# Peptides against a protein of PDB entry 5K2M: the designs that were tried, part 32

Target 1, 273 residues: chain A of PDB entry 5K2M
Amino acid sequence: MRIGITYTVLRREEMAIKERAGEFGEVVMLHEDDLLFPGNYDLDVVIIRNVSHFKALYTARLFESEGIPTVNSSRLIFEAGDKLFATLRLAGKVPVPEWKAALSEGGALRVPDSLGYPLVSKPVFGSWGRLLAKVNDRDSLEAVLEHRKWMKNPLYGIHYFQEFVEKPGRDIRSYVIGGEFVGAIYRYSNHWITNTARGGKAEPCSDPEVEELSVKAWEAFGEGALAIDIFESEKGLLVNEVNPNMEFKNAARVTGADMAGKLVEYAVEVAKT

## One batch from the design tools (peptide; aimed at target 1 Y7 N245 N250)

Design b2_p18_1 (made by RFdiffusion4)
Pose (drawn by RFdiffusion4):
Parts: sequence; C-alpha cells; structure tokens
Structure b2_p18_1 (pose): chain A 273 residues (1-273), chain P 18 residues (1-18)
Amino acid sequence: as target 1 above (273 residues)
Amino acid sequence: SIRVSEMPDPFPLEIPDD
C-alpha cells in the first residue's frame, strides 16, 4: 500500500494525515514541485490536499489520467467546490437559502426583485469567506458589481447571490466522509461571516438534526469527504455550502473526532478499487 | 509536459498562524 499525499505546505491537517496513512502503508509526500505529468507514479491512491482549490482539481484529474484514484475525485472537487454547481446539486435534496445567478451586470441588477434586501454576493470559487458582501441596497449592489467588473478573473462575471440569512451569531460546520457523519462544530463570531480563517471560533455541536441533514447533503454528491456548512434560520436548518478540501484542526480539537483518521480509512478503501 | 508548481494561482490564501 503506497499512499500519496499532495500538499502545498504542511498544515496541521497534512501532518495528521501523513501520520495516519503511515499506519496503513508507505506514505509518499508529494509537494507541488514533485508533480509533473505525464509521469510514472506508483501509487494505489492519492489524498489531495493542495491549498489552491484549482491546483487540487488539476492534480486530481492528472493522477486520474495515470489510473490512480484520488480522494477527493476531480469531479467532486469541481462540483462541490463551485458554489453554483454545488447549489444545483443540493437543490431539491436539502433545504438551501434562496439563491439567484446572473451572467452580467444588467441581469444581476434584477436579482433584488426576487431575493429582496439584504442579500449576499459571493464568488463562485471562493473559500475562507473572501469577497463575501452583505448588500443592503441598490447603491451597495452597484458598488459590488462595479468592483467585480474591474477584477481580472472572468469567474467574477458569474454573479451568485443568496438571501441574507439571520443566523444566531454562529453557523454550523459538519463533516461527512464516505457517507458516515464524523462530527460537527459551531463557528461563532460577532461578524456575520463566521469562518475560522477570518477569526471565527469553534465549539462542539451535538444537534441530532445536523447529523441527518449533513448525510442528506453528502448524498447529493454520493462520494468522498465533504465539510458541509449549515445555517440555523427562523425556517429551520439550511445547507449553504459544501467543501472538498476540508480543514479540520479546530474541529478535531474541539470535538475529539479523528477527521484525519477517517479521511485516511476512506482513502484506503478507495485504494482497494 | 505539465508542471503543477508552475501553474498560476488566481485565488491565493494566507494561512493563519493559530
């Protein structure tokens, strides 16, 4: 059993994964510098841990082209990692915040007629709560759209919006790996953006409703290891997003769950074809 | 050939030190 781990830097998560994988077989640490294709790699499975979402997608696709299964797969990395594609997959399967998509500035200006104010603008490929905006009126919408327009990345032209959900000073992050619920936390903040990467704080979450909803959200994709974001609202739990390159250091510390071990166990199972 | 380390990163992240 040879287990590859692709990484950019060795965060706590990557170190814990390397350790757990060592109990099952030879670990081959693959920095981005070690990645060259086409190439001959002798691996039964690769765990994708690249910090760049896009580099993780392409390395997963490249290893798949060498006949080497990846966790997570290139398909899941793309579908689950893009807010719009992921919302299309979650819709009708679990409750989600109301959302709209527009393809231009003019189309985006009509979004408030459907969603109302306040509304949330976010990039389709983003993480760590970056470039999220709470838009309370037309002037703010025009400001966000004007800035998006001047940004170089054509992906900023895909305008994705959600109604603003009044959360109780926190949100929920849960983890489902291979269909098994492995844990959840609350992420608190005095700010409406609660990511731990922006200073949000982890506490254990033992709500049985989140476990079931988290499995249903995972079932919309039917594979892999997903970190799932959930909002509490006046209309019950809403699935906001899913994430295919999960961070969990604060979550594992707070809940005591072995998220790195469960990811590895799942990877060994996919390594057996 | 495709060398991954030379690919552009349009959305880089600064990792918090915590």

Design b2_p18_1_s1 (made by RFdiffusion4, then SolubleMPNN; from b2_p18_1, 8 letters changed)
Fold by OpenDDE base, seed 2:
Structure b2_p18_1_s1 (fold): chain B 273 residues (1-273), chain A 18 residues (1-18)
Amino acid sequence: as target 1 above (273 residues)
Amino acid sequence: MIDVSKLPDPFPVVLPVD
């Protein structure tokens, strides 16, 4: 077994994945600078750990083109890493925050007619709450839309909105790998964006409803390793988004769950199929 | 800790989902 691990930065996650992968075979660490395609890669599977969503997506697709399976697959990275496409998958299986998509400013200006205020404006791509805006009123909506016009990336012209979900000063991040629930954490923050990357604390989440919902959310995609962001709302649990390039150092530390091991085990299974 | 502020904005790629 030869296991590739692609990476941008050696994080605790990549170090843990490397260590656990060494138990199953030879580990080939592949920095982004090492990746040239077409290539002659002697690998049975590649674990994709590139920090950039699009670099991860392309890296996965490039290895797949060489006949090498990836964890996650380019399909999963694409569908799960786009907030709108992820919502389309999730909405058919699990409760999600109310959402609207508009393809023009004129369409976007009508979103409050259906969702009301406050809204959350999201780019369809991006991590760590980047370019999330709480839109409390018409003036704020107009400002967000105006700014989007001047953004060079055409995907900023895809206007994705959610209802603003009032959260109890936390959200949940769960982890499902190969359809198995691995663990969950509460992420605490006084900010409406509860991401631990922004200085939030993590605590273990042991809730059977979270476990069941997380597995169902994973089943909407049907493959790979996902982190799942869940909101506790007045309506119950809502699956907000998924991440096909999960950070898990805090979750692993807090829960004691062997997320790196589970990821490697799944990659080894993928390599054998 | 990765300074997430330094991460490049991803360029959109529409991959054909087969």
Scores: peptide ipSAE 0.022, ipTM 0.583, DockQ to the pose 0.056
OpenDDE base, seeds 1, 3, 4, 5: peptide ipSAE 0.011, 0.018, 0.012, 0.020; ipTM 0.469, 0.565, 0.452, 0.560

Design b2_p18_1_s2 (made by RFdiffusion4, then SolubleMPNN; from b2_p18_1, 6 letters changed)
Fold by OpenDDE base, seed 4:
Structure b2_p18_1_s2 (fold): chain B 273 residues (1-273), chain A 18 residues (1-18)
Amino acid sequence: as target 1 above (273 residues)
Amino acid sequence: MIKVSELPDPFPVELPDE
């Protein structure tokens, strides 16, 4: 078994994946600078750990074009890594925050007529709550839309909105790999954007409802390794988003779950199919 | 400037090399 691991930065996650992968076979670390296609890669599977969503997507597709399966697949990265496409999958299977998409400024300006205020404006791509805006009124909506016009990437012209969900000062991040629930954490923050990278604390989450919902959310995609962001709302649990390129160092530390091992085990299974 | 290593993935914009 030869396991490739693509990466941008050697983080704690990549180190843990490398270590665990070494128990299953030969490990080939592939920095982004090492990636040239077409290439003669002698690999049974590639674990995709590129930090950039787009680099991860294209890297996965490039390996797949050479007959090498990837974890995650380019399909999963594409569908899960786009917030709107992920919502389209999730909305058919699990409760999600109310959402609207608009393809023009004129369309976006009508979103409050359906969802009311406050809204959350999201780019369809991004992490760390970057370019998330709580839109409390018309003036704020107009400002967000104006800024989007000046953004270079045309994907910023895709207007995705959610209802603002009141949360109890935390959210939930769960992990499902190959359809198996691996663990979950609470992420605490005094800010409406809950993220551990922004100084949030993490605690174990042991809730059977979270486990069930997480598995159902994964089933909306039907493959791979996903981190799942869940809100505790007055309406119950809502699946906000999924991440096909998960950070898990905090979750692994807090829960004691072998996230890296489970990911490698799944990659080895994928290599055998 | 936030280091790439400090950002959760995936992110849409390539950051300058560390």
Scores: peptide ipSAE 0.008, ipTM 0.475, DockQ to the pose 0.106
OpenDDE base, seeds 1, 2, 3, 5: peptide ipSAE 0.007, 0.007, 0.008, 0.007; ipTM 0.452, 0.460, 0.470, 0.444; seeds 1, 3 fail the geometry check

Design b2_p18_1_s3 (made by RFdiffusion4, then SolubleMPNN; from b2_p18_1, 6 letters changed)
Fold by OpenDDE base, seed 2:
Structure b2_p18_1_s3 (fold): chain B 273 residues (1-273), chain A 18 residues (1-18)
Amino acid sequence: as target 1 above (273 residues)
Amino acid sequence: MIRVSELPDPFPVELPEE
């Protein structure tokens, strides 16, 4: 078996994936600079680890066009990596925070009529809490919308809003790979953005409700490897977002779960299908 | 060393040569 691994930066995750993939066959590391298409790639499966959502998406789609399956698939990356598209999948299967989407400034200005304040403004793409804004009032909403007008990417014209969920100083990050719950962590932060990429503490989360909800959230997409962000709210557990391009070094360290191994095992299964 | 969290998406990133 020949396993490709595409990457932008060799992180701890990519090193762990490489190491575990070596147990199943030949490993071909593919930096973004190595990727030219069409190509004659002799690979049974490709694990997509490009940092950029769009690079990951296009890389997956390009390999698929050559008949090489990817983990994650371009479909999954597309649907899960866009916050709005992910919400559309999730909302029919699991509890999610209340949300609104608007396609104009005029539409966006009416969002508080439905959701009230405070709101969270999210770009539909992006990671690590980039361009998240807590919108407490009309003035803040107008400011966010004004700034969006000057952003070059047209996707910033897609106005995605979520209710502000009061969290107990933490959120949950769970991992589901191939429909199997692999593990979960609490991510602690004194900031309303609890992402561990910003220096938050992680602790193991052992909660059967989290496990069940995580699997259901994964089933909304039905394939691949997902990190799932869950909020503990007054309404119960809410699935905030999913990530088809997960970081897991902290979760693996804290839980002891072999997330890299599980990802490789799933990729090997995909290759055999 | 640019932190991965600082990598712009979808903006072009000049990655340091490995």
Scores: peptide ipSAE 0.024, ipTM 0.531, DockQ to the pose 0.093
OpenDDE base, seeds 1, 3, 4, 5: peptide ipSAE 0.017, 0.021, 0.018, 0.022; ipTM 0.521, 0.496, 0.511, 0.513; seed 5 fails the geometry check

Design b2_p18_1_s4 (made by RFdiffusion4, then SolubleMPNN; from b2_p18_1, 8 letters changed)
Fold by OpenDDE base, seed 2:
Structure b2_p18_1_s4 (fold): chain B 273 residues (1-273), chain A 18 residues (1-18)
Amino acid sequence: as target 1 above (273 residues)
Amino acid sequence: MIKVSELPVPFPVVLPED
C-alpha cells in the first residue's frame, strides 16, 4: 500500500495522518510544490489535505485522471466545498437554515421579502467565516452587494443568503468518515461566528441526535470524510454547512477520537475498491 | 464509483490566496 498525502502546510492533522498512514504502508508526502501533472505517481490512494478548496479540488481531479482514487474525491470536494451546492444536497435530506440564492443584485435585494432580517450573506466558497456578513437591514444589504460587485472573483456575484440562526453561544462540529460517525464537539464563541480557528473553545458533544443528523448529512453526499457544522436553533438542529477539507486537531484532542486513523482507514478501503 | 466524465467542471475562477 502506497498512500499519498497532499498538503499545503504540515499541520497537526497532516502529521497525525502521516503517522497513522505509516501503519498501513509506505507514505508519500506531497507538498503542493511537488505536484506536476500529468505525472507518474505510483500510489494506491491519495489523501487530499490542501488548504485551498480549489487546489484540493484540482489536485483530487488530477490524481483521479491518473487512475488514483482520492480521499476526498473531486466530486465530493466540489459539491461539499461550495456552500450553495452543499445546501442543495443537504436540503433534500436534513433540516437546514432557510436560504435563498440570487444571481443579480436585483434578485438579492428581494431576498429579505422571503427570509426577512437579519440575514447572513455568504460567499459560496471560503473558510473560517471569510466574508460572512450579518445583514441586519437594507442599508447593510446594499453595502454587501456593492462591495461584492467590485470583487475580482466572479463567484462573489453568486449571492447566497441564509436566515440568521440564533445560537446558544456555540455550534456543533461533527465528523463523519465513510458513513461512520467519529465524533463531535461544541465550539464556543461569544461571536455570532463560532469557530475554534478564531479562538473558540471546544468541548465534547455526545448527543445521539447530533450523531444521527450527522450521518444523514453525510448520506446526502454518500462518500468521503466530512466535517459537519450543525446549529442548535429554536427549530431544532440545523445542518449549516459541511467541510470536505476538515480540520480536526481540536476535535481529536477534546474527544480523544482517532480522526486521523479513521481517515486513513477509509483511504485504505478506498484504495482496495 | 462516479465516472470521471460525470464530474462537474468548475468555471475558471480567480483562486483565493491561501
Scores: peptide ipSAE 0.008, ipTM 0.442, DockQ to the pose 0.061
OpenDDE base, seeds 1, 3, 4, 5: peptide ipSAE 0.000, 0.007, 0.007, 0.007; ipTM 0.290, 0.382, 0.384, 0.380; seeds 3, 4 fail the geometry check

Design b2_p18_2 (made by RFdiffusion4)
Pose (drawn by RFdiffusion4):
Structure b2_p18_2 (pose): chain A 273 residues (1-273), chain P 18 residues (1-18)
Amino acid sequence: as target 1 above (273 residues)
Amino acid sequence: SEDEAEDALAMAIAEADL
C-alpha cells in the first residue's frame, strides 16, 4: 500500500494525515514541485491536499489520467467546490438559502426583485469567506458589480447571490466522509462571516438534526470527504455550501473526532478499487 | 497563534495563485 499526499505547505491537517496513512502503508509526500505529467507514479491512491482549489482539481484529474484514484475525485472537487454547481446539486435534496445566478451586470441588477434586501454576493470559486458582501441596497449592489467588473478573473462575471440569512451569531460546520457523519462544530463570530480563517471560533455541536441533514447533503454528491456548512434560520436548518478540501484542525481539537484518521480510512478503501 | 498563522499563510498562497 503506497499512499500519496499532495500538498502545498504542511499545515496541521497534512501532518495528521501523513501520520495516519503511515499506519496503513508507505506514505509518499508529493509537494507541488514533485508533480509532473505525464509521469510514472506508483501509487494505489492519492489524498489531494493542495491549498489552491484549482491546483487540487487539476492534480486530481492528472492522477486519474495515470489510473490512480484520488480522494477527493476531480469531479467532486469541481462540483462541490463551485458554489453554483454545488447549489444545483443540493437543490431539491436539502433545504438551501434562496439563491439567484446572473451572467451580466444588467441581469444581476434584477436579482433584488426576487431575493429582496439584504442579499449576499459571493464568488463562485471562493473560500475562507473572501469577497463575501452583504448588500443592503441598490447603491451597494452597484458598488459590488462595478468592482467585480474591473477584476481580471472571468469567473467574477458569474454572479451568484443568496438571501441574507439571519443566523444566531454563528453557523455550523459538519463533516461527512464516505457517507458517515464524523462530527460538527459551531463557528462563532461577532461578524456575520463566521469562517475560522477570518477569526471565527470553534465549539462542539451535538445537535442531532445537523447529523441527518449533513448526511442528506453528502448524499447529493454520493462520494468522498465533505465539509458542509449549515445555517440556523427562523425557517430551520439550511445547507449553504459544501467543501472538498476540508480543513479541520480546530474541529478535531474541539470535538475530539479523528477527521484525519477517517479521511485516511476512506482513502484506503478507495485504494482497494 | 500557530493555527492563525497557518491559516493566513494558506490564504496568502492561494490568493497568489490567482

Design b2_p18_2_s1 (made by RFdiffusion4, then SolubleMPNN; from b2_p18_2, 10 letters changed)
Fold by OpenDDE base, seed 5:
Structure b2_p18_2_s1 (fold): chain B 273 residues (1-273), chain A 18 residues (1-18)
Amino acid sequence: as target 1 above (273 residues)
Amino acid sequence: SEDDEELKLAEEIELSSL
């Protein structure tokens, strides 16, 4: 078996994936600079670890065009990596924060009529809470919308909003790979945006309700490896978002779960189908 | 970590190139 691993930066995750993949076959590390298509890649599967959502999406689709399956698939990266598309999948299976989408400023200005204030403005793409805005009032909404008009990427014209969820100074990140729950962590933050990449503490989360909800959230997509962000709310657990390009160094360290091994095992299974 | 800053920079460069 020949396992490709595409990457932008050789992180702890990519090193761990490489090491574990070596137990199953020959490992071919493919930096973004090594990728040229169409190509004649002799690979049974490719693990996609490109940092960019779009580069990951296109890389996956390009390998698939050569008849090489990817983990994650281009379909999953597309569906899960867009917050709105992910919400559309999730909302039919699991509790999610109340949300609205608008395709114009005029539509966006009516969102508070349904969600009230405070609300959260999100871009449909992007990581680490980039361009998240807590919108407390009409003036703040108008300001966010005005700023969006001057942003170059047309995707910033897709207005996605959620209710503001009061959280107990933490959120949950769980991991589901091939339909198996692998582990979960609490991410602590004094800021309303909880993210370990912003200096949050991580602790193990052992909650059967989180495990069950995480698997159900994964089943909304039905394939691949997902990190799942869950809020503890007064309404119970809410699935906020999923990530098809998961970071897991902190979760693996804190839980002791073999996330890299589980990802490789799943990729090997995909290669055999 | 340095890795997290490099990742943020890589994504920022991509987004700024759009």
Scores: peptide ipSAE 0.027, ipTM 0.706, DockQ to the pose 0.345
OpenDDE base, seeds 1, 2, 3, 4: peptide ipSAE 0.024, 0.025, 0.021, 0.022; ipTM 0.655, 0.695, 0.618, 0.626

Design b2_p18_2_s2 (made by RFdiffusion4, then SolubleMPNN; from b2_p18_2, 8 letters changed)
Fold by OpenDDE base, seed 4:
Structure b2_p18_2_s2 (fold): chain B 273 residues (1-273), chain A 18 residues (1-18)
Amino acid sequence: as target 1 above (273 residues)
Amino acid sequence: SEDEEELELAEAIELSSL
């Protein structure tokens, strides 16, 4: 078994994945600078750990084009890593925050007619709450839309909105790998954006409803390794988003779950199919 | 914190790749 690991930065996650992968076979670390295609890669599977969503997507597709399976697959990265496409999958299976998509400013300006205020503006891509905006009024909506016009990436012209969900000063991040629930954490923050990478505290979450909902959310995609962001709302649990390029160092530390091992085990299974 | 520095680096890399 030869296991590739693509990466941008050697984080705690990549170190843990490398260590666990070494127990199953030969490990080939592949920095982004090492990736040239077409190539002659002698690998049974590649674990995709590129930081950029787009680099991860293209890297996965490039290996797949050479007959090398990836974890996650380019299909999963594409569908789960786009917040709108992820919402389309999730909305048919699990409760999600109310959402609207618009393809023009004129469409976006009508979103409050259905969602009201406050609402959340999201780019369809991006991590760590980047470019999330709580839009409290019309003036704020117009400002967000104006700024989007001047952003060079055409994906910023895809207007994705959610209802603003009041949270109890925390959210939930769960992890499902190969359809198995691995663990979950509460992420505490005094800010409406909860993220442990932004100085939030994490605590173990042991809730059977979270476990069941997390598995159902994963089943909306039906493959791979996903982090799942869940809100505790007055309406109950809502699946906010999924991440096919998950960070798990804090979750692994807090829960004691072998997330790196589970990811490698799944990659080894994928290599055998 | 180390986690904040790592986040800033990851954000910078992601933004530079767009």
Scores: peptide ipSAE 0.023, ipTM 0.612, DockQ to the pose 0.697
OpenDDE base, seeds 1, 2, 3, 5: peptide ipSAE 0.021, 0.020, 0.022, 0.019; ipTM 0.636, 0.602, 0.617, 0.577; seed 1 fails the geometry check

Design b2_p18_2_s3 (made by RFdiffusion4, then SolubleMPNN; from b2_p18_2, 9 letters changed)
Fold by OpenDDE base, seed 3:
Structure b2_p18_2_s3 (fold): chain B 273 residues (1-273), chain A 18 residues (1-18)
Amino acid sequence: as target 1 above (273 residues)
Amino acid sequence: SEDEEELKLAEEIELSSL
């Protein structure tokens, strides 16, 4: 068994994955600078840990083109890493925040007619709450839309909105790998955007409803390793988003779950299929 | 902090890939 690991930066997650992969076979660390295609890679599976969503997506697809399976697959990265495409999968299986998508400014200006105010503007790509806007009124909506017109990437012209969900000063992040629930944490924040990387605290979450909902959310995609972001709302639990390139150092530390081991075990299973 | 540096680096990497 030869296990590739692609990476941009050796984080705690990549170090843990490397260590665990060494127990199953030979490990080949592949920095982004080492990736040239087409290439002669002698690998049974590749674990994708590129930081960039797009670099991860293309790296996965390039290895797949050479007959090497990846964790996650390019299909999963594509569908789960786009907030709108992820919503399309999730909405048929689990409760999600109410959402609207518009393909023009004129369409976006009508979103409040159905969602009301306040609403949340999200880019379809990006992480760590980047370019999330709480839109409280018409003037704020017009300002967000005006700024989007001047952004260079065409994807900023895809207008994705959610209802604003009042949260109890925290959200939930769960982890499902190969259909198995691995663990969950509460992420605390004084801001409406919860993120542990922004100085939020993490605590273990032991809730059977979270476990059941997390597995159902994973089943909407049916493969791979996902982090799942869940909101506690007045309407109950809502699946906000999923991440196919999960950070887990805080969750592993807080829960004691062997997330790196579970990811490697799943990659070894994928290599054998 | 390590988390702030990782966040900044990840943001720079994501923006540079676009």
Scores: peptide ipSAE 0.027, ipTM 0.696, DockQ to the pose 0.626
OpenDDE base, seeds 1, 2, 4, 5: peptide ipSAE 0.027, 0.026, 0.020, 0.015; ipTM 0.698, 0.687, 0.621, 0.557; seeds 2, 5 fail the geometry check

Design b2_p18_2_s4 (made by RFdiffusion4, then SolubleMPNN; from b2_p18_2, 6 letters changed; failed a check: too like the target's own chain)
Amino acid sequence: SEDEEELALAIAIEESSL

Design b2_p18_3 (made by RFdiffusion4)
Pose (drawn by RFdiffusion4):
Structure b2_p18_3 (pose): chain A 273 residues (1-273), chain P 18 residues (1-18)
Amino acid sequence: as target 1 above (273 residues)
Amino acid sequence: AAEEAAELAYALAEEAAA
């Protein structure tokens, strides 16, 4: 059993994964510099841990082209990692915040007629709560659209919005791996953006409703290891987002759950074809 | 390149704050 781990830097998550994988077989640490294709790699499975979402997608696709299964797969990395594609997959399967998508500035200006104010603008490929905007009126919408227009990345032209959900000073992050619920936390902040990457704080979450909803959200994709974001609202729990390159150091510490071990156990199972 | 640098900065900053 040879287990590959692709990484950019060795965060705590990557170190814990390397250790757990060592109990099952030879670990082959693959920095981005070690990635060259086409190439001969002798691996039964690769755990994708690249920090760049896009580098993780392409390395997963490249290893798949060498006949080497990846965790997570290139398909899941793309579908789950893109807010719009992921929302299309979650819709009708679990409750989600109301959302709209527009393809131009003019189309985006009509979004408030459907969603109302306040509304949330976010990039389709983003993480760590970056470039999220709470838009309270037309002037703010025009400001966000003008800035997005002048940004170089054509992906900023896909305009994705959600109604603003009044959360109780926190949100929920849960983890489902291979269909098994493995844990959840609250992420508190005095700010409406609660990501731990922006200073949000982890506490254990033992709400049984989140466990079931988290499995249903995972079932919309039917594979892999997903970190799932959930909002509490006046209309019950809403699934906001799913994440295919999970960070869990605060979550594992707070809940005591072995998220790195469970990811590895799942990877060994996919390594057996 | 700039996007990747920003993501990496966030990852390192979060790790350091932990």

Design b2_p18_3_s1 (made by RFdiffusion4, then SolubleMPNN; from b2_p18_3, 6 letters changed)
Fold by OpenDDE base, seed 2:
Structure b2_p18_3_s1 (fold): chain B 273 residues (1-273), chain A 18 residues (1-18)
Amino acid sequence: as target 1 above (273 residues)
Amino acid sequence: DEEEEEELAIALAEEAAE
């Protein structure tokens, strides 16, 4: 078994994955600078750990083109890493925040007619709450839309909105790998954007409803390793988004779950199929 | 490119915070 691990930065996650992968076979660490395609990679599977969503997507697709399976697959990265595409998958299987998509400013200006205020404006791509805006009123909506016009990436012209979900000062991040629930954490923040990266505390989440919902959310995609962001709302649990390039250091630390091991085990299974 | 740089910066900041 030869296991590739692609990475941008050797984070704690990548170190843990490397260590666990070593138990199953030879590990080949592949920094982004090492990746040239077409290539002659002698690998049975590649674990994709590139930081950039797009680099991860293209890296996965490139290895797949060489006949090497990836964890996650390019399909999963594409569908799960786009907030709108992820919502489309999730909405068919699990409760999600109310959402609207518009393809023009004129369409976007009508979103409040259906969702009301406050809204959350999201880019369809990006991590760590980047360019998330709480839109409380018409003036704020107009400002967000105006700014989007001047953004260089055409994907900023895809206007994705959610209802603003009132959260109890936390959200839930769960982890499902190969259809198995691995663990979950509460992420505490006084900010409406809950992220451990922003100085939030993490605590273990042991809730059977979270586990069930997380597995169902994963089943909307049907493969790979996902982090799942769940909101505790007045309507119950809502699956907000998924991440096909999950960070898990805090969750692994807090829960004691062997997330790196589970990821490697799944990659080894993928390699054998 | 700016997005990648920001993502990288965030990832690095997260690593440094542990």
Scores: peptide ipSAE 0.021, ipTM 0.580, DockQ to the pose 0.790
OpenDDE base, seeds 1, 3, 4, 5: peptide ipSAE 0.021, 0.020, 0.020, 0.021; ipTM 0.566, 0.578, 0.567, 0.571; seed 3 fails the geometry check

Design b2_p18_3_s2 (made by RFdiffusion4, then SolubleMPNN; from b2_p18_3, 10 letters changed)
Fold by OpenDDE base, seed 2:
Structure b2_p18_3_s2 (fold): chain B 273 residues (1-273), chain A 18 residues (1-18)
Amino acid sequence: as target 1 above (273 residues)
Amino acid sequence: DEEDEEELALALKEEQEE
């Protein structure tokens, strides 16, 4: 077994994945600077750990074009890594926050007629709560839309909105790999954006409803390794988003789950299919 | 922590170069 691992930076996750992969076979670390396509890669599977969503997506697709399966697949990265596309998958299987998408400023200005205020503006791509805006009123909506006009990336012209969900000062991040629930954490924050990478506290989450919902959310995609962000709302549990390029250092530390091992085990299974 | 801030800064840089 020859296992590739693509990466931008050697984080704690990549080090753990490398260590665990070494138990199953030969490990080939592939920094972004090492990647040229088409190439003669002698690999049975590649674990995709590029930081950039788009670099991860294209890297996965390029390896697949060489007949090498990836974890995650380019299909999963594409479907899960876009917040709107992920919502489209999730909405058919699990409760999600109310949402609207608009393709123009004129469309976006009508979103409050359906969702009301406050609402959340999200880019369809991006991590760590980047460019999330709580929109409390018309003036704030107009400001967000005005700023979007000056952004160069055409994806910023896709206006994705959610209802603002009141959370109990935390959210839930769960992990499902190959359809198996691996673990979950609470992420605490005094800010409406909860993220442990921004200095939030993490604690173990042991809730059977979270486990069941997490597996159902994974089943909306039906493959790979996903982190699943769940809100505790007045309406019950809501699946907010999924991440096909998950950070898990805090979750592994807090839960004691061998998330890196589970990811490698799944990659080895994918290589055998 | 400082490590999380560095990882965030890197991620933000990568997303801005796209």
Scores: peptide ipSAE 0.020, ipTM 0.597, DockQ to the pose 0.143
OpenDDE base, seeds 1, 3, 4, 5: peptide ipSAE 0.019, 0.020, 0.019, 0.019; ipTM 0.629, 0.623, 0.585, 0.592; seed 3 fails the geometry check

